# Peptides against a protein of PDB entry 3NZW: the designs that were tried, part 200

Target 1, 212 residues: chain A of PDB entry 3NZW
Amino acid sequence: TTTLAFRFQGGIIVAVDSRATAGNWVASQTVKKVIEINPFLLGTMAGGAADCQFWETWLGSQCRLHELREKERISVAAASKILSNLVYQYKGAGLSMGTMICGYTRKEGPTIYYVDSDGTRLKGDIFCVGSGQTFAYGVLDSNYKWDLSVEDALYLGKRSILAAAHRDAYSGGSVNLYHVTEDGWIYHGNHDVGELFWKVKEEEGSFNNVIG
Target 2, 222 residues: chain B of PDB entry 3NZW
Amino acid sequence: QFNPYGDNGGTILGIAGEDFAVLAGDTRNITDYSINSRYEPKVFDCGDNIVMSANGFAADGDALVKRFKNSVKWYHFDHNDKKLSINSAARNIQHLLYGKRFFPYYVHTIIAGLDEDGKGAVYSFDPVGSYEREQCRAGGAAASLIMPFLDNQVNFKNQYEPGTNGKVKKPLKYLSVEEVIKLVRDSFTSATERHIQVGDGLEILIVTKDGVRKEFYELKRD

## One batch from the design tools (peptide; made by RFdiffusion4, then SolubleMPNN)

Design b2_p24_4_s1 (from b2_p24_4, 14 letters changed)
Fold by OpenDDE base, seed 2:
Structure b2_p24_4_s1 (fold): chain B 212 residues (1-212), chain C 222 residues (1-222), chain A 24 residues (1-24)
Amino acid sequence: as target 1 above (212 residues)
Amino acid sequence: as target 2 above (222 residues)
Amino acid sequence: QPPLPNLVLEYFEAMKATAKREVA
């Protein structure tokens, strides 16, 4: 798995691959590793598919309950804290989760929290999470700027996942791309890695380790 | 070493069509190298036009299917006989599986039916309740033999239009029920040849708007 | 529910590693 999220002047970019594995078996190439919690809040999945899917869906329910009770959308800080508190209660039970809670509230602005099954909760501007995270960081860190255009930021997210999909055996399938703004998240499509790879190689003159 | 799980072998396969879905399974039940039964059905009509199979450890599979069937009954009681949608069924099954997260049902679960738009739907589950809607899925002993075949024949992976020098992919299209049944039969006949835990019989449940139809075919018994 | 014995947990973890879908 490779997931990433980063803040920039235009909001948040979230990009993820879509491969799931069971050992050496490719279980799926089409997994949705972004959970759309609400129109303004996304969760990413790395680690155990069931753990992430179950608890992030549960988190969505808790977020909805908050909205009903408080008559306002839950903050990204509060949503991530709910999840962090939950996984902390299960510490030592064997949950496997590496998640990013990404959202935009009027109070917080664009916000990213990293939450894992060890109980770590971190606020930050840039995170890559999963077995391919180091490959994604290699591209992302080299090209990241706060002042990226939305187009360039989307491309950078997509391109970073592509790099990870190329080098990490546990990442691949497609890139799912999101842009989070004050108005909510916008889905920017599913990009098949096979097609995307050749397109990027041709346009950039990159990936020269592969003969076209 | 203590092993609380058995493995009863077998293979299951789901394929979604445009306005139908199929869920198929062989009827062989084994323990180790011994055939327990040559006809033990493992694909079930659960009501509300939902078919289900949980393949792996048969005791766990049967328990899960029974719990789901009971869940369907309770859903009707609680919601004035409202039909359980396939997506809601999938969520319910997730909770059944994840409820045993620390002592999982040792099964690969597939359900098939129609979505709320009348389109064919197949959902597949891991032992602890992760689930995905897919066009096709193989599970069980011969899943590794069948799934690549389905990728090629249902999803047209690695197929290109002739004369395009591999630049134009074969377009996705829905398969007819006859085409799907043919693929299912070919999958299981091939799997039976290469896997000792697959054989004896093939039971196919076909879900349409008109209900669930069942077909049976003989497989090799060796 | 009584906690599962550690040995059972280890076995389950090993089994989970092979059967569970991972988004690693």
Scores: peptide ipSAE 0.149, ipTM 0.784, DockQ to the pose 0.091; fails the geometry check
Fold by OpenDDE base, seed 5:
Structure b2_p24_4_s1 (fold): chain B 212 residues (1-212), chain C 222 residues (1-222), chain A 24 residues (1-24)
Amino acid sequence: as target 1 above (212 residues)
Amino acid sequence: as target 2 above (222 residues)
Amino acid sequence: QPPLPNLVLEYFEAMKATAKREVA
């Protein structure tokens, strides 16, 4: 798995691959590793598929209950804290989760929290999470600027996942791409890695280690 | 060392069509190298036009299917005989599986039916309740032999339009029920030849708007 | 549910590693 999220002048970019594995077996190429919690809040999945899918869906229910009770959207800080508190209660039980909670509230602005099954909760501007994270960081860190245009930021997110899909055997399938703004998240499509690779290679003149 | 799990072998396969879905399974039940039964059905009609199979350790599979059937019954009691949708069934099964997260059901679960738009639907689960909707899925002992074949013949992976030098993929289209049945039969006959835990009989449940139909075919009994 | 012995947990985790879908 490779997931990433980063803040920039235009909000948040979230990009993820879609491969799931069971040992050496490719279990799926079409896994949805982004959970749409609400129109303004996203969760990403890395680690155990069931652990992430179950508890992030549960988190969505908790966020909805908050809205019903408080008559206000939950903050990104509070949503991530609910998840963090939950995984902490299960510490040592064998949950495997590496998640990013990404969203926008008027109070917080664009916000990213990293939450994992070890009980770590971190606020930050840039995270890559999964077995391919180091490959994604290599591309992302080399090209990241706060002042990126929305177009360039979307491309950078997509391109970073592509790099990880190329080098990490446990990442691949497709890239799912999101842009989060004050008006909510926007889905920017599913990009097959096979097609995307050849397109990027041709347009950039990159990936010269592969002969066409 | 304590081993609470058995492995009863077998293989299951789901394929979604445009207005139908198929869930098939062999009828062989085995322990190690001993055939326990040549006809032990493992694909079940659960009501509300939902078919289900949980393949792996048969005791766990039977328990899970029984719990789901009970869940359907209670859903009717609590919701004025409302039909359980396939997506709601999938969510319910996730909770059944994940409820035993720390002592899982040792099964690969597949359900098939029609979605709320009348389109064929197949959902597959891992032992702890991760799930996704797919066009096709093989599970069980011979899944690794069948799944690549389904990728090629259902999803047309690695197929291109002739004369395009590999630049144009073969377009996706739904298969007819007859085409799907042919693929299922070919899958199981091939798997039977290469895997000792697959054979004896093939039971196919076909879900349409008119209900569930069952078909049976003989497999090799070696 | 009563806590499972560590050896049983290790066994379950090993089984899960081969059967569970991982998004790692």
Scores: peptide ipSAE 0.152, ipTM 0.777, DockQ to the pose 0.092
Fold by OpenDDE base, seed 1:
Structure b2_p24_4_s1 (fold): chain B 212 residues (1-212), chain C 222 residues (1-222), chain A 24 residues (1-24)
Amino acid sequence: as target 1 above (212 residues)
Amino acid sequence: as target 2 above (222 residues)
Amino acid sequence: QPPLPNLVLEYFEAMKATAKREVA
């Protein structure tokens, strides 16, 4: 898996691959590794598919209950804390989760939290999470700047996942791309890695390790 | 050493069509190298046009299917005989599986039916309740033999339009029920030849708007 | 949640490796 999120002048970019594995077996190429918690809040999945899918869906329910009770959207800080507290209660039970909670509130602005099953909760501007994270960081860190245009930021997110999909055997399938703004998240499509690879190679003159 | 999990072998597969879905399974049940039964059905009509199979350890599979059938019954009691949608069924099964997260059902679960728009739907589950809607899925002993074939013949992977130098993929299209049944039969006959845990009989459940139809075919009995 | 029996742990880990979907 490779997931990433980063803040920039235009909000948040979230990009993820879609491969699931069971050992050396490719279990699926079409997994949705972004959970749409609400129109302003996203969760990403890395680790155990069931652990992430179950608990992030549960988190969505908790966030909805907050909205109903408090008559306002939950903060990204509070949403991430709910998840963090939950996984901490299961510490040592064998949960496997590496998640990013990404969202926008009027109070916080665009916000990203990293939450994992070890009990770590971190606020930050840039995170890559999964077996392919180092490959994604290689591209992302080399090209990131706060003043990216929305178009360039979307491309950078997509391109970073593509790099990871190319090098990490556990990443691949397609790139799912999101842009989070003050008005909520916008889905920017599913991009098949096979087609995207050749397009990017031709346009950039990159991936010269592959002959074709 | 105590092993709480058995392996009863077998193979299942689901394929979604445009306005139908198919879930098929062989009828062989084994332990180690011994055939326990040549006809032990493992694909079930659960009501509300939902068919289900949980393949792997048969005791766990049967328990899971029984729990789901009971869940359907209670859903009707609690919601004025409302039909359980396939997506809601999938969510319910996730909770059944994840409820045993720390002592899982040792099964690969597939359900098939129609979505709320009348389109064919197949959902597959891992042992602990991760689930995905797909056009096709193979599970069980011969899944590794069948799934690549389904990728090629249902999703047209690695197929290109002639004369395009491999630049134009074969377009996705729905298969007819006859085409799907043929693919299922070819898959199981081929798997039977190469895997000792697959054989004896093939039961196919076809879900349409008119209900569930069953077909049975003999497989090799070696 | 019920505690995981030690005897089941090995099989659970094996199942993670072979049957559980990972998005890591």
Scores: peptide ipSAE 0.147, ipTM 0.772, DockQ to the pose 0.096
Fold by OpenDDE base, seed 4:
Structure b2_p24_4_s1 (fold): chain B 212 residues (1-212), chain C 222 residues (1-222), chain A 24 residues (1-24)
Amino acid sequence: as target 1 above (212 residues)
Amino acid sequence: as target 2 above (222 residues)
Amino acid sequence: QPPLPNLVLEYFEAMKATAKREVA
């Protein structure tokens, strides 16, 4: 798995691969590793698919309850804290989760929290999570700047996942791409890694380690 | 050493069509190298036009299917005989599986039916309740033999339009029920030749708007 | 939740490696 999220002048980019594995077996190439918690909040999945899918769906229910009780949308800080508190209660039980909670509220602005099953909760501007995270960071960190255009930021997110999909055997399938703004998340499509690789290679003159 | 899990072998396969879905399974039940039964159905009509199979450890599979059937019954009681949708069924099954997260059902679960738009739907589950809607899925002993075949023949993976120099993929299209049945039969006959835990009989449940139809075919009885 | 017996844990871990879907 490779997931990433980063803040920039235009909001948040979230990009993820879609491969699931069971050991050396490719279980799926089409997994939705972004959970749409609500129109304004995204969760990402790394680790155990069931753990992430179950608890982030549960988180969505908790976020809805907050809206009903408080008559306002939940903050990214509060949503991530609910999840963090939950996984901390299961500490040592064997949950496997590496998640990012991404959203945009008027109070917080664009906000990303990393939450994992070890009980870590971090606020930050850039996170890559999964077995391919180091490959994604290599591309992302080398090209990141706050002043990226939305187009360039979307491309950078997509390109970073592509790099990870190329080098990490546990990442691949497709790139799912999101842009998060104050008005909510916008889905920017599913990009098959096979097609995307050749397109990027041709346009950039990159991936010269592959002949073709 | 005590093992709480068994492995009863077998294989299951789901394929979604445009206005139908198919869920098929062999009827062999095995323990180690001993055939327990040559006809033990593992694909079930659960009502509400939902078919289900949970393949792996048969005791866990049977328990899960029974719990789901009970869930359907209670859903009718609580909601004035409202039909359970396939997506709601999938969510329910997730909760059944994840409720045993720390002592899982040792099964690969597939359900098939029609979605709310009348389109064929197949959902597949891991042992702890991760689920995905897919056009096709193989589960069980010979899943590794069948799934690549389905990728090629249902999803047209690695197929290109002739004369395009590999630049144009073969377009996705729905298969007819007859084409799907052929693929299912070819999948199971091939799997039977290469896997000792697959054989004896093939039961296919076809879900349409008119209900569930069953077909049976003999497999090799080796 | 009560701790799982060691034997169950071993099979659970084996199942994680072979049957559980991971998005690692």
Scores: peptide ipSAE 0.151, ipTM 0.778, DockQ to the pose 0.084; fails the geometry check

Design b2_p24_4_s2 (from b2_p24_4, 13 letters changed)
Fold by OpenDDE base, seed 4:
Structure b2_p24_4_s2 (fold): chain B 212 residues (1-212), chain C 222 residues (1-222), chain A 24 residues (1-24)
Amino acid sequence: as target 1 above (212 residues)
Amino acid sequence: as target 2 above (222 residues)
Amino acid sequence: QPPLPNLTLAYFEALKATAKFEVA
């Protein structure tokens, strides 16, 4: 798995691969590693697929309850805290979760929290999570700027996942790409890694370790 | 160390068509190298045009299917005989599986039916309840043999239009029920040749708007 | 094959450590 999220002047980019594995077996190439918690909040999945899918879906229900009770959308801080508190209750039980909770509220602005099953909860500007995270960081950190255009930011997110998919055997399938703004998340498509690889190689003159 | 799980072998396969879905399973039940039964059905009509199989450890599979059938019954009771949708069934099964997250059902679960638009639907589950809707899925002993075949024949992976030098993929299209049945039969016949845990019989449940139809075919009894 | 959950590397290693599933 490779997931990433980063803040920039235009909001948040979220990009994830879609490969699921069970050991050496590729279980799926089409897994949705972004959970659309609500129209304004995204969760990412790394670690145990069931753990993330179950609890982030549960989180969605908690966020809806908040909205109904408070007549206001839940903050990213509060949403991530709910999840963090939940996983902390299971500390030592064997949950495996590496998640990012991403959203944009007027109060907070664009906000990313990393939450994992070890009890870590971190607010930050850039996170890559999964077995391919270091490959993604290599590309992302090298090209990241706060002032990226939306187009460039989307490309950078996509390109970083592609790099990880190329080098990490546990990452691949496709890139699912999101842009999060104050108005909510916008889905920017599913990009097959095979097609994307050759396109990027041709356009950039990159990936020269692979002969066409 | 005591192992609470057994492995009863077998293989299951789901394929979604345009207005139908198929869930198939062999009827062999084994333990180690011993055939326990040559006809032990593992694909079940659960009502509401939902068919289900949980393949792996048969005791766990049977328990899960029974719990789901009971869930369907209670759903009808609580909601004035409302039909349980396939997506709601999938969510329910997730909760059944994840409820035993720390002592999982040792099964690969597949359900098939029609979605609310009348389109074929197949949902697959891991042992702890992660699930995805897919066009096709193989599970069980010979899943590794069959799934690549399904990728090629259902999803047309690695197929290109002739004369395009690999630039144009073969377009996706739905398969007819006859084509799907043929693929299922070919899959299980082939799997039986290469896997000792697959054989004896093939039961296919076909879900359409008219209900569930069953077909049976003999497999090798070796 | 024995059923296995869908995993990332971290989850796979965790399950291996607990011996809940046969990890191949």
Scores: peptide ipSAE 0.024, ipTM 0.761, DockQ to the pose 0.097
Fold by OpenDDE base, seed 1:
Structure b2_p24_4_s2 (fold): chain B 212 residues (1-212), chain C 222 residues (1-222), chain A 24 residues (1-24)
Amino acid sequence: as target 1 above (212 residues)
Amino acid sequence: as target 2 above (222 residues)
Amino acid sequence: QPPLPNLTLAYFEALKATAKFEVA
């Protein structure tokens, strides 16, 4: 798995691969590793697919309850805290979760929290999470600027996942790409790694280690 | 070392068509190298045009299916006999599976039916309840043998338009019922030849707007 | 073979060393 999220002047970019594995078996190439918690909040999944899918869906319900009770959208801080508190209750039970909770509220602005099953909760500007995270960081860190255009930021997210998919055997399938703004998240499509690789190679003159 | 799980082998396969879905399974039940039964159905009509199979440890599979059937019953009681949608069924099954997250049902679960638009739907579950909707999925002993063929024959992976020098992929299209049945039969026939835990009989449940139809075919009995 | 859960690998400890973050 490779997931990433980063803040920039235009909001948040979220990009993830779509491969699931069971040992050496590729269980799926089409897993949705972004869970749309609500129109303004995204959760990413790494680790156990069921753990992330179940609890982030549960989180969505909790966020909805908050909105109904408080008559305002839940903050990213509060949403991530709910999840963090929950996984902490299961600490030592064997949950496997590496998640990012991403959103844009008027009060907080663009916000990313990392939450994992070890009880870690971090607010940050840039996170890559998964077995391919170091490969993604290599591309992302080299090209990241706060002042990126939306177009450039989207490309950078996509390109970083592609790099990870190329080097990490546990990452691949496709890139799912999101842009989060104050108006909510926008889905920017599913990009098959096989097609994307050749396109990027041709356009950039990159991946010269591959002949073709 | 204590092992609470058995493995009864078998294989299941789901394929979604445009306006139908198919869920198939062999009828062999085995323990290690011993055939327990040559006809033990593992694909079930659960009502509301939903078919289900949970393949792996048969005791767990049977328990899960029974729980789901009971869930369907109670859903009708609580919602004035409203039909359970396939997506709601999938969510319910996730909760059944994840409810035993720390002592999982030792099964690969597949359900098939029609979505609310009348399109074929297949959902597959891991033992702890992660699920996704797919066009096709194989589960069980011979899943690793069958799934690559499904990738090729249902999703047309690695197939290209003739005369394009591999530059244009074969377009995706839905398969007919006849094509799907043929593919299922070929898959199980092939799997039977190469896997000892698959064989004896093939039961295919076909879900359409008119209900669930069952077909049975003999497989190799060795 | 027994059914296995779908898994994705993550190295969470690496985040503390390489990611730009604040404790929240």
Scores: peptide ipSAE 0.027, ipTM 0.755, DockQ to the pose 0.058; fails the geometry check
Fold by OpenDDE base, seed 3:
Structure b2_p24_4_s2 (fold): chain B 212 residues (1-212), chain C 222 residues (1-222), chain A 24 residues (1-24)
Amino acid sequence: as target 1 above (212 residues)
Amino acid sequence: as target 2 above (222 residues)
Amino acid sequence: QPPLPNLTLAYFEALKATAKFEVA
């Protein structure tokens, strides 16, 4: 798995691969590793598929309850805290979760929280999470700027996941790409890694370790 | 060391068509090298045009299916006989599976039916309740043998248009029910030849807008 | 919510071969 999220002048980019593995077995190439909690809030999944899918879906329900009770959308801080508190209660029970809660509220602006099953909760500008995270960081950190255009930011997110998919055997399938703004998240499509790789290689003259 | 799980073998296969879905399973039930039954159905009509199979440890599979059937019943009681949608069924099954997160059902679960638009739907689950909607999925003992075949024949993986020098992929298209049944039969026939835990009989449940029909085919009995 | 963990958690680990996500 490789997931990433980063803040920039245009909001938040979220990009994830879609490969699921069970050991050496590729269980799926089409897993949705982004959970659309609500129109303004995204959760990412790394680790145990069931743990992430179940609890982030549960989180969505809690966020909806908050909205109904408080007559306002939940903050990213509060949403991430709910999840963090939940996983903390199960600390040591064997949950496996590496998640990012990404959203844009008027009060907070674009906000990313990292939450994992160890009870860590971190606010930050850039996170890569998963077995391919180091490969993604290599590309992302080298090209990241706050002042990126939306187009460049989207490409950078996509390109970083592609790099991870290339080097990490546990990452691949496709890139699912999101842009989060004050108006909510926008899905920017599913990009097959095989097709994307050759396109990028040709356009950039990159990946020269692979003979085309 | 205590092992609460058994393995009863078998294989299941789901394929979604345009306006139908198929869920198939062999009827062999085995423990180790001993055939317990040559005809033990493992694919079930659960009502509301939903078919289900939970393959692996049969005791867990049966328990899960029974719980789901009961859940369907309660859903009708609580919601004025409203039909349970396939997506809601999938969510319910997730909760059933994850409810035993720390002592999981040792099964690979597949359900099939029609979505709310009348399109074929197949959902697959891991033992603890992660699920996804797919066009096809194999589960059980011979899943590793069948799944690559399905990738090629249902999703047309690694197939290209003739005369394009491998530059144009074969376009995706829905398969007819006849084509799907043929693929299922070929899959199980092939799996039976290569896996001792698969054989005896093949039961296919076909879900359409008109309901669930069943087909049975004999497999090799060795 | 799911039940509390028990001693059977070790058996879940044995089932990871059927899990869809690899632990990062």
Scores: peptide ipSAE 0.027, ipTM 0.779, DockQ to the pose 0.070
Fold by OpenDDE base, seed 2:
Order: structure tokens, then C-alpha cells, then sequence
Structure b2_p24_4_s2 (fold): chain B 212 residues (1-212), chain C 222 residues (1-222), chain A 24 residues (1-24)
């Protein structure tokens, strides 16, 4: 798995691969590793697919309850704290989660929290999470700027996942790409890694370790 | 070391068509290298045009299917006989599976039916309840043999238009029920040849708007 | 092969530690 999210002048970019594995078996190439909690809040999944899918869906319900009770959208901080508190209650039970909660509220602006099953909750501007995270960081950190255009930011997210998909055996399939703004998240499509790889290779003259 | 799980072998396969879905399973049940039964159905009509199979440890599979069937009954009771949608069924099954997160059902679960738009739907589950909707899925002993075949024949992976030098992919299209049945039969026939835990019989449940029908085919009995 | 949950490498290792899944 490779997931990433980063803040920039235009909001948040979220990009993830779509491969699921069971040991050496590729269980799926089409997993949705972004959980659309609500129109304004995204969760990413790494680690156990069931743990992330179940609890982030549960989180969505909790967020909805908050909105009903408080008559306002839940903050990203509060949403991430709910999840963090939940996983902390299960500490030692064997949950495996590496998740990013991404959203944009008027109060907070664009916000990313990393939450994992060890009880870690971190606010930050850039996170890559999963077995391919180091590969993604290599590309992302090298090209990241706060002042990226939306187009460049989207490409950077996509390109970083592609790098990870190329080098990490546990990452691949496709890139799912999101842009989070004050108005909510926008899905920017599913990009097959195979097609994307050749396109990028040709356009950039990159990936020269592979002969075309 | 104590192992609470058995392995009863077998293989299951789901394929979604345009306006139908198929869920198939062999009828062999084994323990280790011994055949317990040559005809033990593992694909079930659960009502509301939903078919289900949970393949792996048969005791767990049977328990899960029974619980789901009971869930369907309760759903009808609570919602004035409203039909359970396939997506809601999938969510329910997730909860059944994840409810035993720390002592999982040792099964690969697949359900098939029609979505609310009348399109074929297949959902697959891991032992602890992660699920996704797919066009096709193989589960069980011979899944590793069948799934690549399905990738090629259902999703047309690695197929290109002739004369394009690999630049134009074969376009995706829905398969007819006849084509799907052929693929299922070929899959199980091939799997039976290469896997000792697959064989004896093939039972196919076909879901359409008109309901569930069953087809049965003999497999090799060696 | 016994069914396994969908997981990353880290999750797989964690599950192995619980001894509830046979890793073939």
C-alpha cells in the first residue's frame, strides 16, 4: 500500500494506490483505499483492509451523529480524535491501521491528521503511509512546494504514487486521486498504473531502468 | 499447536453480467486428503434474490450463511417485508464477519445478485469483513488458478486489439449468460485437473430479475 | 491455501503474531 496526502495553497491532495495483498497473493487491484466519510471528509486506509474499512465507516456514522446533534459539520480534529480514541481502546488487541483523515473546514482550513492503531495522532502538512511510503516521499519531498498549482499538485500526488507502485511490490493497480477544497472533495479519477507508467516515462524521460 | 480451524477445500466463483449474476461452487468437501462428500452444496439462495457462499472451513461457512439468512428474516420483520438490497446485504455480512474480528470465520465469502438498477453484482469478503464489489471473484482452494483466468477472460486483462501493436486494449463488454456459464465450467474443469481439493460436481446459481435458477454439472471424481 | 485477510505487509506480520491464521 501507498497512500499520501499533502496540504498546499489550493487545499489537500490525496492519492492512493489500489492493490490489496494477502501475503504474496494479490487479492485485488481495485481496492478503494480512500473512504469517503462524507462529502467533506476523506479517510485513507493502510494496514488491515477490514479494520480501516469498518472503523472509518463507523467514523462516518459518528460524524453524521455529530452533525445532527450540533447542527454543524464535525471538525477534522474532532473526527480524527474520535477514531484515535477508538483505536486506543483496542490497543493491544491487534488492530492494524494507518489512516489519514483529510478535510477542509472553515475553522481549521485544510487539515490532515495521521491516525494509527498504535495510538499515534499527528497533525501535519505531508504524510505518506504504507509499505511504499518511502518511495512516495522520495518523489513528493523533492518536488513539494506550498505554492503548487492545483494541476501540479494533482500531478505530484499521482506521480508519487506511481513511483511507489513501480518500486513497492505491495503497491500497484491504479492511482485514485482526490482534491479536497472548502467545498468538499473532488475525485480526479482512477489512473491505471500500467498506462500511467508508460505515459509518464515518455513525457518525462523517466523510469530509465525499464526499456520500452 | 492447537489449530481451531479446519480446511474443507473447494472453490467458489462469482461473475456479474449486465442483468444477471452467477455464483458457482464445486461440491467436494474434504479434510486433509480425504473426501468427506462428493456432493455437499456450498452455494445457497438466501432469499431476496441474493446468493451466498462462504468457502474455507465449512463449519464457519455454514454458521455464517445461517446467520445471514436469519438476518434477512429479521430485516423483513423490521422493515415490513422490504427487499434487502445487495449492497445492504454486503454491509450486513461485513458486520457479521467483523463481529468475530478476533476469532474470525475462516472463510472467503462471495455473494451475488442484482443491484438496485438491475445490474449484476458480485461482492467478495475477506475473513474479517473487508469487502468490495467486483465483476468477478474466485475464492477457495483453486482461487489462485482461476482468478488470473478471470482477469483475462472477464476483464480482458492483457488483451489488445489485433494490429495495434499492443497500443489499443480490448474494449470491456458484458458477457452473455451463456458465455459466463462457459467460463465457469472451463474454470472449474481446469481447476479440478490441477487441484485435489476441487472436483466431483459443479453447482451454479444464476440470479436474474426472474429469480434464482440452478444448474449442475459433473466434474472429475478422482 | 487458507483464506487470509486483505492486508499490507505490516498487517500480515501482526496477524501472524496472533497465531489465529495459518500462514502457508
Amino acid sequence: as target 1 above (212 residues)
Amino acid sequence: as target 2 above (222 residues)
Amino acid sequence: QPPLPNLTLAYFEALKATAKFEVA
Scores: peptide ipSAE 0.022, ipTM 0.771, DockQ to the pose 0.094

